# Peptides against a protein of PDB entry 5HOI: the designs that were tried, part 314

Target 1, 351 residues: chain A of PDB entry 5HOI
Amino acid sequence: FRYMPFSPAGTPFGFTDRRYLTMNEVGYVSTVKNSEQYSITVSFFDVGRFREYHFEDLFGYDLCFLNEKGTLFGQSKTGQIQYRPHDSIHSNWTKIIPLQAGERITSVAATPVRVIVGTSLGYFRSFNQFGVPFAVEKTSPIVALTAQNYRVFSVHYSQFHGLSYSLSELGTSSKRYYKRECPLPMSLPNINSDMKKDANLDYYNFNPMGIKSLFFSSYGDPCIFGSDNTLLLLSKWRSPEESKWLPILDSNMEIWKMSGGKETTDIHVWPLALAYDTLNCILVKGKHIWPEFPLPLPSEMEIRMPVFVKSKLLEENKAILNKKNEIGADTEAEEGEEDKEIQIPVSMAAE

## One batch from the design tools (peptide; made by RFdiffusion4, then SolubleMPNN)

Design b1_p28_6_s3 (from b1_p28_6, 10 letters changed)
Fold by OpenDDE base, seed 4:
Structure b1_p28_6_s3 (fold): chain B 351 residues (1-351), chain A 28 residues (1-28)
Amino acid sequence: as target 1 above (351 residues)
Amino acid sequence: SDLLKEGKELLEELRKKRPRKAKKIVLD
């Protein structure tokens, strides 16, 4: 196992000279290899609110986090981080994170008020938005971070215990834990089944945890989207005994439904954010499970508890079709091969 | 199940707070 740099919804280079460093509801950050340099572009979905900007990256930033106020960059091996406000009124700042031999920055996160750096040795470093350090904490090895306002959602990995998570709040003087290194019920990528396609191996080498994205919902609930394409939401996290991971969307099931019950291998959900009851996502069409260039427009997928069994839906649709054919047997069968979309009963879709 | 109930309650809360303007995905 190797600790790889994680950024929310980041993509591999694959066979290309370009990739997305990160993307979310605000926008997307791309990097292009140009000889010994990288050109970074910070793009926004709301072009009326923000202006796209670019810069030359001499460091080879492999970590990124985008928020509404700025972009945090990091270099996993050198420990360099840079924060770039979107507004030119605020100055960019750069800092070197001290790394031990073999230590890597594995994830970075930034809010308008906090900057967080996590490492492969489990160093959790917190800063304000100006790069002033608050604290250094030693945790289990950090593999992913996201943050919203003062809250941080961290994913940890142990070779002995697998995945765990923490939910913390970074006050002015203290860190509060709501959850501290609790088991994370997310499946790791299955090397044997999914790796049959070279494209899946490339993605696994880029992201061996299979965490496609990690974010807070619009209501401040931690969300994770794994390699199983299931969106998990941490419910009731304020109550330690009541906190549960809810599978609020099986995106493979939703794609299957939208495809009229056809198994499609060429449509993939790439998660950006959870806005209310909708997953903001990129619908990826093609061979790769990640977005290519140019980036498609974001789409909104309604979240639904995965309570349906495909076999039951197919049986019920056959039963409905048979009943329609029994009632329709008295009128001339014009056999129009209408591609009969699987009508999911609204009662089922709401249950 | 308690999970299904909690998930439904959460979905109802999320839906109630949703601004009316969200576009459904249509796969053309």
Scores: peptide ipSAE 0.088, ipTM 0.673, DockQ to the pose 0.746; fails the geometry check
Fold by OpenDDE base, seed 1:
Parts: structure tokens; sequence; C-alpha cells
Structure b1_p28_6_s3 (fold): chain B 351 residues (1-351), chain A 28 residues (1-28)
């Protein structure tokens, strides 16, 4: 296993000279390789609120986190981080994170008030928005980070115990844990089943955990979107004993429903954020499971508990069709079996 | 199940708090 730099909804280069470093509800950060240098562009979905900007990257930033106030960049191998406020009133700052031999920065996160750096050795480093350090903590190896306000959602990996998570609050005086290295019930990518397509191998090499993104919901609940294309939300995290991961969306099931019950292999959900009861996402069409260039407009997918079984929906629709055919016996219209859109019952589309 | 109840309650709370202006994007 190799620790890879993780950024929320980041994409691989693939066969191109360009990729997305990160994307979320605020915007998207792209990098283009130009010889030994990179050109980084920070783009926004709300073009009325923010102005797109670009800069030359001489360091080869492979980590990124975008928020409403700025962009954090990191270089996983060198330990360099840079914070760039979107507002020109605030100065950019750069810092070197001390790394041990073989240590990598695996993830970075930034809020308007905190900067967080996680490493492959489990160093959790916290800073204010100006790069002033608060603390260094030793945890299990960190593979992913996200943050909202003062809260941090961290994903940890152990070769022996698999995935765990922590939920913490970085106050002014101390770090509080709501959850500390609790088991994360997310499946890792299966190399044998999923690697039948070269594109899946390229993505696995880029992100061996299969964590497409993690974020906080608009209500401050930790969310994670894995390789199984299921959105998990941490419910009741304020009550440690009641805290549960809820599968609030099976995006493959929703795509199957939207396709009239046809199995599609060319439509993929790429998660951005959870806004209220909707997953903000990119609908990716094509061979790759990640968005290419140009970035499609974001879509909103309504969240739904995955309680439906495809076979039952198919049986119910077949029973409805048979009843319609028993009532309508005389019309010989050989409309071929292949094109009948499965009418999903409106009750199942409303629950 | 308690998980299904909790999930439905959460979804209903999220829906109630949704701003009325969010357009469902239908795949055309």
Amino acid sequence: as target 1 above (351 residues)
Amino acid sequence: SDLLKEGKELLEELRKKRPRKAKKIVLD
C-alpha cells in the first residue's frame, strides 16, 4: 500500500497534462503541467461573488482545499504549503511542514479560521488562517481531511484495522473530540472486481482508498463518498452512543432509476457537496469515472435512503405491464421489449 | 428499522430546511 495525496473530489491526470486538484460547492481548482512547471487556476461557480485567478506553481502542488475565503495548497513530498486568500486584501503565506524520512502530507484542509495538515505517519498539525501553529498531535495515519469552521473530519488508515474516522473541534484553547479513531464502515476498492477497466486502475493508483470526496453538509454533518458510490452521513454525532453512519444516497441506484432501469456504464456521479437534501455533484459522461475538461455544470441529486431492490422494482413493473396487457389484449403493437422505460412508481420516487 | 426511521426523520428535516428555490435537475 502507498499513501497518496488526497484532496476532496480531486482527479488524476490520466493521459492528459491537466487535472482538478479539488472541487466542491465553491468552485474547482485545476492544474496544467507545462514542462517542469504547473499553471494553477482557481475557478468559482458563483462568478458574481468571486473572480477566477491563476498563478504559476513552481513546486508541483498535489494537495488542495478550497473554501469561501481562500485556497490551501500543499506539496506531499516537500512539505510545502501555501494559503492564498481570494481577497487581495489578505496576504498569501507559505510554510514548510517538517516531514520525517518517507513521511508525506496525505491531506490538507482549510476553513476561514483554521488550517489543518495530516500526514502518512499520523501527524495532525493545526494552524490559524495566518499559518500560526496551534498544536501537533500524533494520531493513526491520516489519509483524508475536511473541515468546516472549527470542526475537522479526519479519516485514518491502519493496515491491521482498516479505516477509522475522527470528528474534532479546534477551539482556541484545546482540541475536543466528538469521535476519536472510531471504525469507518466504508468498503475499500476491490482490485480484482473493479480493475477490469484500465480507467479504474488509473483512478486506484491515484486514490487507493477510493474516497472520491468527504465534506461537511450544510448542517455540519460529516459526509463521505466512497468507491461504492454511496453517500454516507454521520448522524447524531453530538451523542456519542447514538452516532451512526447513514447511507443517504446510492448514486448508482439513482442513475439506474433515472435511466429507466437500464444498466448504464458511462454515467458517473462525482460528489461536490451536500446542500440540504441534495447532493451537489457533477454528472460525468464517458469512460472515466471522474470529470474531464471542460467541467460540466453541477447537478443536484435528491438524497434517498437505498431501501429499494432492483429485482422488486423490475417484478412490480412487469406485473403492472402484464395487467395493462391483460386489459389491452387487442393491440398487436410489437414495440420491442428493449425500449420500455421502467416506470418507477411515484410513491417510490416521493419517499 | 431504527436506522430507516432515523434516515427518514433526517431526510424530512433536511427537506423542511431546504430553500424553496433549489431546482431539481432532471436528466434530459
Scores: peptide ipSAE 0.083, ipTM 0.670, DockQ to the pose 0.682
Fold by OpenDDE base, seed 5:
Structure b1_p28_6_s3 (fold): chain B 351 residues (1-351), chain A 28 residues (1-28)
Amino acid sequence: as target 1 above (351 residues)
Amino acid sequence: SDLLKEGKELLEELRKKRPRKAKKIVLD
């Protein structure tokens, strides 16, 4: 196993010279490799609120986190981080994170009030928005970070314990834990079944944990989207005894429903954010499970608990078709057999 | 199950707070 740099919804280069460093509900950050240099572009979905900007990257930033106030960049090997406010009122700042031999920055996160750096040795470093350090804590190895306001969701990996998570609040004087290195019930990528496609191997080499993204919901609940394409939400995290992971969307099931019950292998959900009862996502059409260039417009998928079984839905649809054929026996219209799109009853979309 | 009830209650709370303007995606 190798610790890879993680950014929320980041994409690999694949066979191209370009990739997304990160994307979320605010926008997307792309990098293009030009010989020995990289060109970074920070783009926004709300073009009326923000202006796209670009700069030359001489360091080869492989970590990124975008928020409404700025972009944090990091270089996993050198320990360099840079914060770039979107507004010209605030100055850019750069800092070197001290790394031990073989240590890597594995993830970075930024809010308007905090900067967080996590490493492969489990160093958790916190800063204010101006790069002034607050604390250094030693945890289990950090593989992913996200943050909202003062709250941090961290994912940890141990060879002995697998995946764990922490939920913490970074106050002015102290770190409070709501959850500390608790088991994370997320499936790791299965190397043996899906790796027959070269594209899946390339993505696994880029992201061996299969965490496509992690974010806070619009209500401040931790969310994670794994390689199984299931959205997990941490419910009741304020009550340690009641806290649980809820599967609130099976995106493969929703794509199957939207395709009229046809198995599609060329449509993929790429997660951005959870806004109320909708997953903001990119619908990816093609061979790769990640978006290519240009980026499609974001899509809203309504969240649904995965309570339906495909076989039952197919049986119910056959029963509805048989009843329609028994009632419709008097009209001989030979409309061709091929395009029997299984109309999923609107009632089943509401339960 | 209690998890299904809690998930439905959460989904109803999320839906009640949603602004009315969300576009249903029709996959054409």
Scores: peptide ipSAE 0.077, ipTM 0.668, DockQ to the pose 0.709
Fold by OpenDDE base, seed 3:
Structure b1_p28_6_s3 (fold): chain B 351 residues (1-351), chain A 28 residues (1-28)
Amino acid sequence: as target 1 above (351 residues)
Amino acid sequence: SDLLKEGKELLEELRKKRPRKAKKIVLD
């Protein structure tokens, strides 16, 4: 296993000179290789609220986190981080994170009030938005971070225990844990099944944990979207005994329904955020599971518990079609192309 | 199951709090 720099919804270069460093509901950060340097562009979905900006990157930033107030950049090998406010009134700041031999920054997160750095050795470093340090904590190796306000969702990896997660709040004086290195019931990428396509191998080499993104919902619940394309939400995290991971969307099942029950291999969900009852995402068309350039407009997918079995839905749709054909033998009803929306049977809503 | 019930209750609470202007994505 190799620790790789993780950023929420970041994409590999693939065969191109460009990639997305990160994307979420606020916008997207792209980088383009230009000889020995990179050009970074910070773009926004709300063009009325924010102005796109760019700069030359001489450091080769491979970590990024975008929020409503600024962008955090990091270089995984050198330990350099830079925070760039979107508003020009506030100054940019740069800092070097001390790294041990072989240590890497694996993830960075930023809120309007906190900056967080996680490493492959499990160093958790916290700062304010001005880069003033609060604390250094030693945890299990950090593979992913996200943050909202004062809260941090961290994913950890152990060779012996697999994936774990922590949920913490970074006050002014202390870190509070709601969850501390609890088991994370997320499937890791299956090398043998998915690697039949070279594009999946490239993505695995970029992101060996298969965490496409992690974020907080609009209500402040931790969410994670893995390689299985299932959205998990941490319910009741304020009550440690009642807290559970809920699978709130199988995006492969939703694509299958939307395709009229056809197996599609060229449509992929790329997660951005959970806003209320909808997953904000990019619908990716093509061979790659990640968005290319130009970025498509975001889509909203309604979240639904994965309670339906494909075989049962196909049998029920056949039974409905057979009944329509038995009834339709007596009425010359006009062949309106009724969109064959797979109607969710009312009977399955009652169990 | 309690998980399905909690998931349905969560989805209903999320839907109730949704601003009325959220466009249904019709994928044309």
Scores: peptide ipSAE 0.075, ipTM 0.665, DockQ to the pose 0.625

Design b1_p28_6_s4 (from b1_p28_6, 10 letters changed)
Fold by OpenDDE base, seed 5:
Structure b1_p28_6_s4 (fold): chain B 351 residues (1-351), chain A 28 residues (1-28)
Amino acid sequence: as target 1 above (351 residues)
Amino acid sequence: SSLLEEGKKLLEELRKRRPRPAKKIVLD
């Protein structure tokens, strides 16, 4: 196992010279490799609110976090980080994070008020928005970070215990834990079954944890989207005893429903954010499970508890079709064997 | 039941707070 740099909804290069460093509801950050240099572009979905900008990257930034006020960049091996405000009124700053031999920055996060750096040795470093350090804490190895305002959601990995998570608040004087290294009930990627496709192996080598993204919902609930394409939300996290992970969307089931009950292998959900009861996402068409270039427009998928069983839905639809054919048998219209797409009744989509 | 009820209640609360209809996804 190797600790890889993680950024929310980041994509691999694959066989190309370009990738997305990160994407979310605000926008997307791309990098293009030109020989030994990189060109970074920060693009936004609200083109009326923000101006796209680019710069030359001489460091090879492999970590990124985008928020409404700026972009944080990091280099996993050198420990260099850069914060770039979107507004030119605020200055860019650069800092080197001290790394031990073999240590890597594994994830970075930034809010308008905090910068967070996590490492493969479990160093959790917190800063203000100007790069002034608050604290250094040693935790289990950090593999992913996200943050909203003063709150941080961290994912940890142990060879013995698998995945865990923490939920903390970074006040002015102290760190408060709501959750500290609790078990994360997310399935790791299965190497044996799915890796027969080269594209899945490339993605696994880029992201061995299979965490496509993690974010806070519009209401400040931690969300994670794994390799199983299920959106998990941490419910009731303010009550330690009542807190639980809820599967609030099976995106493969929703694609299957939208396809009229056909198994599709060329449509993929790429998660951006949870806005109210909708997953903001990119619908990816093609062989790769991640978006290529140009980036498609974001879609809104309504979240639904995964309570339906495909076999039951298919049986119920067959029973409805058979009843329609029994009632329709008195009209001799030989309208041809068009592949009657199984109309999933709108009533089954509403529960 | 309790996890499903909690999930359904959460989703209903989120839906009630949505400021606009969701964009329909069309799979062409």
Scores: peptide ipSAE 0.314, ipTM 0.848, DockQ to the pose 0.775
Fold by OpenDDE base, seed 2:
Structure b1_p28_6_s4 (fold): chain B 351 residues (1-351), chain A 28 residues (1-28)
Amino acid sequence: as target 1 above (351 residues)
Amino acid sequence: SSLLEEGKKLLEELRKRRPRPAKKIVLD
């Protein structure tokens, strides 16, 4: 195991000279390798709200976080960070994060009011949006960060305890914990089963935790999307005793239903954000589980509790089809019954 | 289960707050 730089929904280079540094509901940040330098482009889904921009990267930024006000970049090995506002009113700033021997920046996050840096040694560094430091805290090794407003969702890794998470609020005077290094019930990538495909090994080498993304929902609930393609949401996090992780979507089950109950290996869900009851995502077609270039348009997948069993859905759909055929619905609908989306029976939706 | 009931309640609350219909996904 090695600590790798994590950015939300970031993609590997693979066999190409280009990758996504990060993507979310705001947009996507790409980098293209040109000899020894990189060209970074910050693109937006709302082209009416924001202007796309690019710049030359001589540092080789491998960490990125995009928000509605700017983009944070980081270099995992050198400790360099740069914040670039999307507007021309606010100035860019650069800072060097002091790193110990072998320490890496593992994740960065930025909101309009906070910048957060997490490291492989568990240094949690907080700044304001102008790069003024607030605090340095020592935690368990940080592997992923996201932030919304003043809230930070951090994922930690220990070789002894596996994955844990923290949920904190970064006030002006103090850090408050809602959750502090609590167990995270996310499955790690299974090296023995999943690595049979070369593309999965390449992705594992890029992201050994299998965290495809983490974000706050539109309502401020922490969300994580792992290698199992399940969306977990932290419910009731304001009540310490009632807080729990809810599996709110099995994206493999949803793709299976949408494909008419066919096992597909060429359609993949790439998570961007949770907006209300919809996962904003990229539907990736092809061999790689991550989006390539050009980026497909985002899709909205309705979230559903993974309570349905494939066998039971297939049996009930067959029973519905048989009943329609018994009622003497005319023969013209014979073309492609096998390709129809599995309708969830109303009986199952009410359970 | 208490988790299922809490999950369903959460999803209903999220759905009620959605400002527009979800975009229909087409798997071509």
Scores: peptide ipSAE 0.317, ipTM 0.851, DockQ to the pose 0.837; fails the geometry check
Fold by OpenDDE base, seed 4:
Structure b1_p28_6_s4 (fold): chain B 351 residues (1-351), chain A 28 residues (1-28)
Amino acid sequence: as target 1 above (351 residues)
Amino acid sequence: SSLLEEGKKLLEELRKRRPRPAKKIVLD
């Protein structure tokens, strides 16, 4: 196992000189390799609210987090971090995170009020938006971070215990835990089944945890989207005994439904954010499971509990078609090529 | 199951708070 730098919805270079460092509901950050340098572009979906900007990266930033106020960059090996406000009124700042031998920054997160750095040794470092340090905590090895306002969702990895998560709030004087290194019921990428395609191996080498993204919902619930293409939401996290991971979307099942019950291997959901009951995502068409360039426009996928069994849906649709044919046998109505869209019974679609 | 009912309730609450209809995804 190797700790790799993680950024929410970040993409590998693959066979190209360019990749997305991160993307979410605000926008996307791209980097292009130019010899020994990188050119970074920070782009936004709301072009009326924000202006795209670019800069030359001499450090080779491999970590990124975008929010509505600025972009945090990090270099996993050197410990260099940079915060760039989107507004030119506020100054950029740079800091070096002290790293031990072999330690890596594995993830960074930024809100308008907090900056968080997590490492492969489990150092959790917190700062304000101006780079003033608050605390250093030692946790289990951090593999992913996201943050909203004062809240931090962290994913941890142990070779013995697998994935765990923490949910914390970074006040002015103290860190509060709502959850501390609790088991995360997310499947790791299956090396044997999924690695048959070179493109999946490239993605696994980039992200061995298979965490495509993690974010807070618009209501402040922790969300994670794994290699199984299932969106998990942490329900009732304020009540320790009642807290549960809810599978709120199987995106493979939704693609299967939208494809009229055809198995497709060239359409992929790339998660950005959860806005209300809709997954904001990129629909990726092609060989790679991640978006290429140019970035497609975001789509809104309505979230649904994955309670459907494909076999039952196919049987019910056959039964509906057979009933239509039995009723239609008395009327010489022209067999127009009715697009065989799988009619999901409203009773099942609401479940 | 209690988990399914909790999930359904959550999704219903999220849907009720949505400020606009979701855009239908069409797979061309």
Scores: peptide ipSAE 0.316, ipTM 0.851, DockQ to the pose 0.836
Fold by OpenDDE base, seed 3:
Structure b1_p28_6_s4 (fold): chain B 351 residues (1-351), chain A 28 residues (1-28)
Amino acid sequence: as target 1 above (351 residues)
Amino acid sequence: SSLLEEGKKLLEELRKRRPRPAKKIVLD
């Protein structure tokens, strides 16, 4: 296993000179390779609230985290991090994270009040928004981080135990755990099934954990979107004994329904955020499971519990169509464009 | 049952708090 730099909804270069370092509900950060240099652009979905900016990157930043106040960059091998406020009032700052031989920064996160750095050796480093250090903790190897306000959601990997997660709050003087290295019930990418397409191999080499993104919901619940395209939400995390992962969306099932029950291989959901009961996402059209350039406009997918079976829905729709054809033989009912949306039978919603 | 009912309840609470209708996704 190789620890790779993870950023939320980051994309590989593929066969191009450009990629997204990160994207979320705030915006997207792109990098373009020009010889030995990179040009980074920080773009926003709310163009009235934020001004797009760019800069030359001489370090080759491969880690990024975007929030409403600034962008954190990191270089996984050198340990360099840079925070760039979106406003011109606050200064940029740069710091080198000390790394041991073979250690990598695997993920970075930033909120308006905290900066977090996680490493392949499990070093968890916390700072304020000005780069003043609070603490260094040794955990299991960190593979992904996200943060909201004072809360941090971390994903850990062990070759013996697989994936685990922690949920913590970074106070002024202390770190509180709500969850500490608990099992994460997320499937890892299946190399043998998914690698039939070269594009999936490129993505696996970029992100071997298959975590497309992780974020906090608008209500502060930890969310993760894996290689299975299922959105998991951590329910009741304030009560350690009652806390559970809820599968709240199968995005492949929703795309299948929206396609009128056709198997599609050219439409992919790329997760950005969970806003209320809607997954903010990019609908990717094409062979790659990740967004290319230019970035499509974000879409809002309503979240639904994955309780329906494709075969049953197809059988019920056939039975409805057959009954309509038996009744409709006597009435020249106009071929109104029947919304090819697979109606969810009311009977199945009650089970 | 219990996970499904908890999930349905959560989704209903999230929907009730939504400030606007969700945008329809068009796959065209």
Scores: peptide ipSAE 0.312, ipTM 0.847, DockQ to the pose 0.764

